Peptides against a protein of PDB entry 5KEZ. Designs and how they scored, part 207

Target 1, 320 residues: chain A of PDB entry 5KEZ
Amino acid sequence: NVAIYNPFRPWWERYQPVSYKLCTRSGNEDEFRNMVTRCNNVGVRIYVDAVINHMCGNAVSAGTSSTCGSYFNPGSRDFPAVPYSGWDFNDGKCKTGSGDIENYNDATQVRDCRLTGLLDLALEKDYVRSKIAEYMNHLIDIGVAGFRLDASKHMWPGDIKAILDKLHNLNSNWFPAGSKPFIYQEVIDLGGEPIKSSDYFGNGRVTEFKYGAKLGTVIRKWNGEKMSYLKNWGEGWGFVPSDRALVFVDNHDNQRGHGAGGASILTFWDARLYKMAVGFMLAHPYGFTRVMSSYRWPRQFQNGNDVNDWVGPPNNNGVI

## One batch from the design tools (peptide; made by RFdiffusion4, then SolubleMPNN)

Design b2_p23_5_s2 (from b2_p23_5, 9 letters changed)
Fold by OpenDDE base, seed 1:
Structure b2_p23_5_s2 (fold): chain B 320 residues (1-320), chain A 23 residues (1-23)
Amino acid sequence: as target 1 above (320 residues)
Amino acid sequence: SAADAAAEALRERMRKYFMPNPN
C-alpha cells in the first residue's frame, strides 16, 4: 500500500493498495506464511481483510512511496505490480462531476464511483476479477480460512460472486477437502438507503452494524432501553438472519467515530460497559461473533473530534 | 437514512485523502 508520512503512517494507509504483494507494515510474506502455519497448527484460523474494491487515492503522488517499493501512478491509473492500467477502473462509468460518490441514495454512484477518492476498480471486467482472485487464491493456498471483504457495499454483489466463483478450495493441509473460504462482507446498512445487506446474502455473511449500535444504547441505558429488552435479541430486533450475520461490538472505524452509528458504540475506552457488551455478545447465540483487539492512542479532542484518530497500530520493529 | 448517511460520512472521513509530505 501507499506509505503516508503526513500524518505518520496512519492506520488508513493500509486501505490504499498499490499492489497485492504481502509486503506491508504488517510484515513480509514469509512472516505471514509462518504466522498462518503456526496458527493453523493450533486450530486458530486466519481471515484476511481483503481490499478489493479499489486501489489508492487518486491524489497520491506517483512514485515508489509504498510499503514494498512498488511503482505506481494514480494519475494514469498505472499499477504495474498487479498489473492494472486505465482500462481497469470505473472512471468512465462514474457520471458524477467529481468522480467520487456524491449521493449515497444512488446505488450506481455508490458502486461505480470513487469512495473518498479511492480509485474504483472495474469489477465487471473478467481481467480485474481474475487478478483479485489470484491474490485471494494465493492467500488461500498459504492457508487462510477466509476473508472480510472491505467496502462490499461499493461492489456489485454479482461482481463479488464472480470473484468468489474463481476461488480455490481451502488448503487441505489444515482443512477438509473441498472446504470453501469463509466470506463475510462489510456492508454498512442502518436502513434508509437503497443498498441493503440482503443484497449480499448470496455471497456470504454480512456485517450487522445495527448490533453494536443497538447494544451500545441498551448497555448505556439510553432512551429508556433495558437489558430485559434483549429477550428477543437478534432477528427480533430487526437484524439480519443469524446465519447471515457477523456481529461485533465495535470495529476500527466506529471505534473512532461520533454521531449515528458511532456515539453509542462501546469501546475499550469504556472498559466496564465494553466488557459487559462483549460478554453478552459471546454468550448469546445470535450471529457469528468477532471480538475487537485494538490499541490505545493519545486521543486529543478538538471541537468534539479526536484529531489523533489517524494513529495506526504500534510499530517499533523497523517494518516500514 | 440519516443514520446510515452518518455512518458513511464517518467512513469517508476516516479514509482520508492523501496529504503530501511537507518540505
Scores: peptide ipSAE 0.031, ipTM 0.571, DockQ to the pose 0.092
Fold by OpenDDE base, seed 5:
Order: structure tokens, then sequence, then C-alpha cells
Structure b2_p23_5_s2 (fold): chain B 320 residues (1-320), chain A 23 residues (1-23)
């Protein structure tokens, strides 16, 4: 991915890929392979956060400032380490003036335009699908158990399906023959927009962002909400079917104060309430649960916004 | 800078999904 130095190595640089090389500030491919093997050998499975909707930001300077030293040129859409070129992006398909998503009520923009300047891959192309599948299959062959698909809301469900159809069975060294990768898709659906979580049920599980938002409201006792109201928690609260739900109290985005769920989201900053929420989540049968492990950073609020929301995990001069 | 712009864009995306205190 792109190496960003101002601010100094923010967490979000990880979501600006320039290649599919397993070579980042977290380690190299051999180290990753070693970790996967050791984890699998003790029954711990690995699920990779796969960034396949886009490459890096369109405004990033060309060069070799990347975690594996690969050359890239966002201006010309040149990513030779893949390789991708201008033919592999949705620049000509997006019809907005900026090239970015401008209206989230326009599903076509949401899928075909750039997410916050991130170069949007043309996932309708078999070439692009194949390059992504090769990346994911390499991980599968290493021994990962499945994937979180980042920014799934911004990909056409059919394109995702086409990629998934190219995937290998899981590595038989650790998984039963014929096992399929576990897929869960990040889809932010809090209502009010045309794209729905249900659009993605055919590909695997989806993130249920209403879960953390509503649970936070209840535990915070907002609007007179009571714990007793959780008696029909799950589908009774309008959530997606349990067998399609990936549930969580917080994630890396909404932990930073104003993401999906907003101020209702409970985090480790609210230790007591957070423990209550996580305890409830783990005790309740609804959905497939995900527990967050995060870190402290020096929050600095200005006009309700944390100006240090970029701060990444603890590191030694950028090395994790 | 490009990094600053990216950070601002991220913050804006996050704010889009902001849910205010219902009270």
Amino acid sequence: as target 1 above (320 residues)
Amino acid sequence: SAADAAAEALRERMRKYFMPNPN
C-alpha cells in the first residue's frame, strides 16, 4: 500500500493498495505464511481484510513510496505491480463532476465512482476480477479461512459473486476437502439509502451496523430505552436474518467517534458500558460475533471531530 | 497535501453516517 508520511503513517494508508503483494509494514509474505500456519495448527483461523474495491487515492504522488517499494502512478492509473492500467478503472463510467461519489442516493454513483478519491476498479472486467481472485486465492492457498470484503457497498453484488466464483477451496492441510472460504461483506446500511444489506446476502454474511448503534442506544439509556426491550433482539429489531449477520459493538471507523452509528457506538473509552455491550453480544445467539481489539491514541476534539482520528496502532518509527 | 485531502475525505465519509444523540 501507499506509505503516507503526513500525517505519519496513518491507519488508513492500509486501505490504499498499490499492489497485491503481501509486503507491508506489518511484515513480509514469509512472516505472514508463518503466522497463518502457526495459528491454524492451534485451531485459530485467519480472515483477511481484503481491499478489492479500489486502489490508492487519485491525488497521491507517483513514485515508489509504498510498503514494498512498488512503483505506482495514480495520475495515469498505472499500477505495474498488479498490473493495472487506465483500462481497469471506472473513470469513464462515473458521471459526477468530481469523479467521486457525490450522492449516496444514487446507487450507480456509489458503485461506479471513487470512494473519497480512491481509484475505483472496474470490477465488471474479467481481467480485474481475475487479478483480485489471484490475490485472494494466493491467501487461500497459504491457509486463510476467509475474508472481510472491504467497501462491499461500493461494489456491485454480481461483480463480487463473479470474483467469489473464481476462488479455490480452502487449504486441505487444515480444512475439510471442499470447504469454501468464509465471506462477510462490509455494507453500511442504516436505512434511508437505496443500497441494502439484502443485496449482498447471496455472497455471504453482511455487517449489521444497526446492531452496535441500537445496542449503544439501549445501554446508554437514550430515548428511555431499557435492557428489557432486548427480549426480541435480532430480527425483532429489524436486523438482517441471524444467519446473514456479522455483529459487533464497534469497528475501527465508528470507534473514531462519528462513523456508522455515531455517538451511540460504545467503545473501550466507555469501559463499563462497553463491557456490558460486549458481554451481551457474546451471550446472545443472534448473528456471528466479532470482538474488537484496539488501542489508545491521543484524541483531540475540535468542533466535535477528533483531529487525531488518523492515528494508527502503536509502532516503532512506522514499523508495527 | 494529498494525504490531508484523503484524511478530510475520510472524515466526511464518516460524518455521513453520523447518528446524533436522539435526546
Scores: peptide ipSAE 0.029, ipTM 0.640, DockQ to the pose 0.202
Fold by OpenDDE base, seed 4:
Structure b2_p23_5_s2 (fold): chain B 320 residues (1-320), chain A 23 residues (1-23)
Amino acid sequence: as target 1 above (320 residues)
Amino acid sequence: SAADAAAEALRERMRKYFMPNPN
């Protein structure tokens, strides 16, 4: 991915890929293989956060300032390490004046335009699908168990399916022969928008952001909510079917702001309430549970926003 | 919805791209 130095190596630089090389702040491919092997050998499975909707931001300077030293040129849409060129992006497909998503109530914009300047890949193209599949298959062959698909809301479900149809079975050294990768898709659906979580059920599980939002409200005793109302927790609260749900109390985004659930979201900063929420989540059978493992950083609020929300995990001069 | 719009706004804020410091 692109290496960002202002601010100094933020967490979100990981979501600006310039290649599919397994060479990041966390280590090189050999180190990754070693980690996956060690984890698998003790029954711990690895699921990769796969960034396949886009490449890096269009405003990033061309050069080799990337975690693996690969050259890239956002201005010309040139990513030779893949390789991608201008033919592999949705620049001509997006009809907004800026080239960015301007109206999230327009599903076409959400999927065909750039997410805040991130160069939007033309996932309708078999070439692009194949390059992504090659990347994911390489990971599968290394021994990962599945994937979180980043920014799935911004990809057409059919394009995702086309990629998934190209994926190998899991590595038989650690998984039963014929095993398929576990897929869960990040889709923010709190209602009121055209794109629905149900659009993605065919590809795998989806994130249920209503879970953390509603649970937070209950635990905080907001709006007269009571714990006793959790008797029909799950589908009874209007959530997606349990077998399609990936549930969580918080994630890295809403841990840093008041979106994707709003102020009701509980985080480790509210330790007591957070433990109550996580405990309830783990005890309740609804959905596939995900527990957040995060870190503390020096928060600095300005106008209700933490200006240090960019701070990544503890590191050694940028190396994690 | 307002909640979903807020979520998208946050996502846009978080998924930043680097612009060189003009200074």
Scores: peptide ipSAE 0.035, ipTM 0.574, DockQ to the pose 0.094
Fold by OpenDDE base, seed 3:
Structure b2_p23_5_s2 (fold): chain B 320 residues (1-320), chain A 23 residues (1-23)
Amino acid sequence: as target 1 above (320 residues)
Amino acid sequence: SAADAAAEALRERMRKYFMPNPN
């Protein structure tokens, strides 16, 4: 991914890929392979956050400022380490003036335009699908158990399916023969927009963002909410079917929000309430649960926004 | 800047993390 130095190595640089090489702030491919092996040997499975909707931001300077030293040029859509070129992006499909998503009520914009400047891959192309599948299959062969698909809302479900159909079975050294990778898709669906979580059920589980938002409101006792209202928690609250849901109290994004729904999200900053919410989640049978492990950072609020929301985990001069 | 874009992306996502109680 892009190595960002201003601000200094933010967490979100990980979501601006320039190659599918396994060289990151966390280590190289050999170290990753070693970690996966060690984890699998003790029954701990690894699920990779796969960023496959896009490459890095269109405004990032060309060069070799990347975690693996690979050259890239966002301006010309040149990612030779893949390789991708201008033919592999949706620039010509997006009809907005900016080239970015401007209206989330337009599903085609959400899928075909850039997410805040992130170069949008043409996932309809078999070439692009194959490059992504090769990346994911390499990880599968190393021994990962599955994937979180980042920004799934911004990909056509059919394109995702086409990629998934190219995936290998899991490594038989640790998984039963014929096992398929576990897939969960990040889809933010709180109603009111054309894109629905149900559009993605065919590909695997989806993130249920209503879970953390609603639970936060209840635990905080906002708007007269009571714990007793959780009697029909799950599908009874309008959530997706349990067998399609991945649930969580918070994630890396909404930990950093302080407005609207973001304010309702419980995080480690509110330790007692957070423990209550996480405890409830783990005790309740609804959905596949995910527990967040995070870190403190020096929050500085200006006009209601944390100007340090970019701060990544504790590191040694950018190396984790 | 890249930082501004990332921050905006985060804020945009955050604005969508609320839904009223259906009950």
Scores: peptide ipSAE 0.034, ipTM 0.656, DockQ to the pose 0.122; fails the geometry check

Design b2_p23_5_s3 (from b2_p23_5, 10 letters changed)
Fold by OpenDDE base, seed 4:
Structure b2_p23_5_s3 (fold): chain B 320 residues (1-320), chain A 23 residues (1-23)
Amino acid sequence: as target 1 above (320 residues)
Amino acid sequence: SAADAAAEALRARMTRYFQPNPN
């Protein structure tokens, strides 16, 4: 991915890929293989956060400022390490004046236009699908158990399916023969928009952002909410079917005070309430649970916003 | 939605820092 130095190596640089090389702040491919092997050998499975909707920001300067030194040129849509070119992006498909998503009530914009300047891949193209599948298959062959698909809301479900249909079975060294990768898709659906979580059920599980938002409200006792109301927690609260739900109390975005869920989201900063929420989540059978493991950073609030929300995990001069 | 708007605002703010500093 792009190496950002201003601010200094923020967490979000990981979501600006320039290649599919397994060469990041966390290490190289050999180190990754080693980690996956060691984890699998003790029954710990690895699920990769796969950024396949887009490449890096359109305004990023061309060059080799990337975690693996690969050259890239956002201006010309040139990513030779893949390779991608101008033919592989939705520039001509997006009809907004800015080229970015301008209206989230327009599903075509949400999926065909750039997410905040991030170059939007033409996932309708078999070439693009194949390059992504190759990347994911490489990971599968290494021994990962599945994937979180980043920004799935911004991809057409059919395009995702086309990619998933190209995926190998899991590595039989650790998984039963014929096992398929576990897929969960990041889809923000709190209602009121045309894109629904149910659009993606066919591809795998989806993130249920209502979970953390509603649970936070209850635990905080906002709006007269009581824990006794959790008697029908799950589908009874309007959440997606349990077998399609990936549930969580918080994620990295809303932990920073923004994103889906709003201020109701509980985080480790509110330790007691957070433990209550996480404890409840783990005790309740609804959905597949995800527990957040985060870190502290020097928060500085200005006008309700943390100006240091970019800060990544503890690192050694940018290397984790 | 309000949630998406908030997320978009956050991402928009982050976009200002997309330019890598080679120094």
Scores: peptide ipSAE 0.031, ipTM 0.629, DockQ to the pose 0.071; fails the geometry check
Fold by OpenDDE base, seed 1:
Structure b2_p23_5_s3 (fold): chain B 320 residues (1-320), chain A 23 residues (1-23)
Amino acid sequence: as target 1 above (320 residues)
Amino acid sequence: SAADAAAEALRARMTRYFQPNPN
C-alpha cells in the first residue's frame, strides 16, 4: 500500500493499495504464511480484510513510496505491479462533477464513483475480477479461511458474486475438501438509503451496524432503554437474519468516533460498559460474533474531535 | 445518511494526507 509519512504511517494507509503483494508493515509474505500455518495448526483460522473496491487515492504522488517499493501513478491510473491501467477504473462510468460520490441516495454514484478520492476499480470487467480473484486465491492457497470485503456497499453485489465464483476451495491441508471461504461484507446500512444489506445476502454474511449502535444505547441506558428489552435481541430488533449477520460492538472506524453508530458505540475507552456489551454479545446466540482487538493511542480532542485518530498500530520495526 | 456522512468525513481527512513525504 501507499506509505504515508505525514502523519507518520497512519492506520488508514493500509486501505490504499497499490499492489496485491503481501508486503506491508504487518509483515512480508513468508511471515504471513508462517502465521497462517501456526494458527491453523492449533485450530485458529484467519480471515483477511480484503480491499478490492479501489486502489489508492487519486491525489497521491506517483513514485515508489509504497510498502513494497512498487511503482504506481494514480494520475495515470498505472499500477504495474497488478497490473492495472486506465482501462480498469470507473472514471468514465462516474458522472459526477468531482468524480467522487456526491449523493449517497444515488446507488449508482455510491458504487461507480470514487469513495472520497479512492480510485474506483471497474469490477464489471472480467480482467479486474480475475486479478482480484488471483489475489484472494493466493491467500486461500496459503491457508486463510475467508475474507472481510471492505467497502462492499460500494461494489455491485453481482460483481462481488462474479469474483467469489472464481475462488478456490479452502486448503485441504486444514479444511474439509470442498470447503468454501467464509465471506462477510462490510455494508453500512442503518436505513434510509437505497442500498440495503439484503442486497448482499447472496454473497455471504453482512456487517450489522445496528447491533453495536443499539446495544450501546441500551447499555448506556439512553432514551429509557432497559436491558430487559434485549429479550428479543436480534431479528426482533429489526436486525438482519442471524445467519446473515456479522455482529460486533465496535470496529476500527467507529471506535474513533467515525462511521456508523455515532456516540452510542462502546469501546475499550469505556472499559466497564464495553466488557458488559462484549460479554452480552458472546453470550447471546445472534449472528456471527467478532471481538475487537485494538490499541491505545494518545487521544487529543479539539472541538469534539480526536486529532490523533490517525495513529496506527504499534510498530517499532524500521523495515517498511 | 448521518452514518455515511461521518464515514465520509473520516475518509475525507485521508485525502488531506495523500501526498507521501519520504522524509
Scores: peptide ipSAE 0.028, ipTM 0.612, DockQ to the pose 0.071; fails the geometry check
Fold by OpenDDE base, seed 3:
Structure b2_p23_5_s3 (fold): chain B 320 residues (1-320), chain A 23 residues (1-23)
Amino acid sequence: as target 1 above (320 residues)
Amino acid sequence: SAADAAAEALRARMTRYFQPNPN
């Protein structure tokens, strides 16, 4: 991915890919392989956050400022380490003036235009699908158990399916023969927009952002909410079917106060309430649970916003 | 929704920190 130095190595640089090389601030491919092996050997499975909707931002300068030193040129859509070229992006398909998503009530824009400047891959192309599948299959062959698909809301479900149909079975050294990768898709659906979580059920589980948002409201006792109202928690609250839901109290985005769920989202900053929420989530049978493991950073609020919300995990000069 | 808008705003802010190639 792009190596960002201003601010200094933020967490979100990981979501600015320039190649599919397993070479990042966390380590190289050999180290990753070693980690996956060691984890699998003790029954800990690895699920990779796969950024496949886009490459890096269109405004990033060309060069070799990347975690693996690969050259890239966003301006010309040149990512030779893949390789991608100008024909592999949706620039011509997006009809907005800016090339970015301008109306989130327009499903076509949401899928075909750039997410906040991120170069939008033409996932309708078999070539693009194959390059992504090769990346994911390499990970599968290493021994990962599945994937979080980043920004799934911004990909056509059919394109996702086409990629998933190219995936290998899981590594039989650790998984039963014929096992399929576990897929969960990040889709922000809090209602009121045309894209629905149900659009993605066919591909795997979907993040249920209503879960953390509503649970936060209840535990905070906002709007007169009571714990007793959780009697029909799950589908009874309008959530997706349990077997399609991946649930969580917070994630890396909304933990920073700007994610889906708004101010209701509970985080480790509110330790007592957060423990209550996580405890409830783990005790309740609804959905597939995900527990956040995060870190403290030097928050600095200006006009209600943390200007240091870019701060990544504790690191040694950018290396984790 | 407002929550979705906030999430998008967060992503939008990320793009403001893009830097020129230091090499």
Scores: peptide ipSAE 0.029, ipTM 0.594, DockQ to the pose 0.068; fails the geometry check
Fold by OpenDDE base, seed 2:
Structure b2_p23_5_s3 (fold): chain B 320 residues (1-320), chain A 23 residues (1-23)
Amino acid sequence: as target 1 above (320 residues)
Amino acid sequence: SAADAAAEALRARMTRYFQPNPN
């Protein structure tokens, strides 16, 4: 991914890829392979946050400022480490003036235009699908158990399916022969937009962002909400089917107020309420549960916004 | 930064769609 130095190595640089090399602030490919092996050997499975919707931002300067030193040029859509070129992006397909998503009520824009300037990959192309599949298959062959598909809302479900159909079975050294990778897709669906989480059920599980948002409201006792209302928690609250849901109290985005749920989201900053929410989640049978492991950072609020929301995990001069 | 602007836009958008459950 791109290496950002202003601010100094923010967490979000991870979501701006310039190659599919397993060479990041966390280590090189050999170290990753070692970690996966060690984890698998004790029954801990690894799921990779796969950024496959896009490459880095269109405004990032060209050069070799990346975690593995690979050259890239966003301006010319040149990512030779893949390789991708201008033919592999949706610039000509997106019909907005800016090239960015401008109207989230237009499903075509949401999927064909750039997410906040991030260069949008042409996932309709078999070449692009194959490059992504090769990346994911490399990880599968190393021994990962599955994937979180980042920004799935911004990809056509059929294109995702086409990629998934190219995936290998899981590594038989640790998984039963013929096992398929576990897939969960990040889709933000709180209602009110044309793209629905149900559009993606065919590909795997979907993040249920209503879960943390609603649970936070209830536990905070906002708007007259009561704990007794949780008697029919799950599908009874309009959530996706349990077998399609991945549930969580918070994630890295909305922990910083950047995602679905807004201020209702409970985090470790509200320790007592957060423990209540996480405890409830783990006790209740609805959905596949995910527990957040995070860190504190020096928050500094200006005009209601944390100006330090970019701060990544504890590091040693950029090395994690 | 561009990221900050994006985050702000996202926050605003997400807030608009959040509604309490009448249950």
Scores: peptide ipSAE 0.026, ipTM 0.657, DockQ to the pose 0.090; fails the geometry check

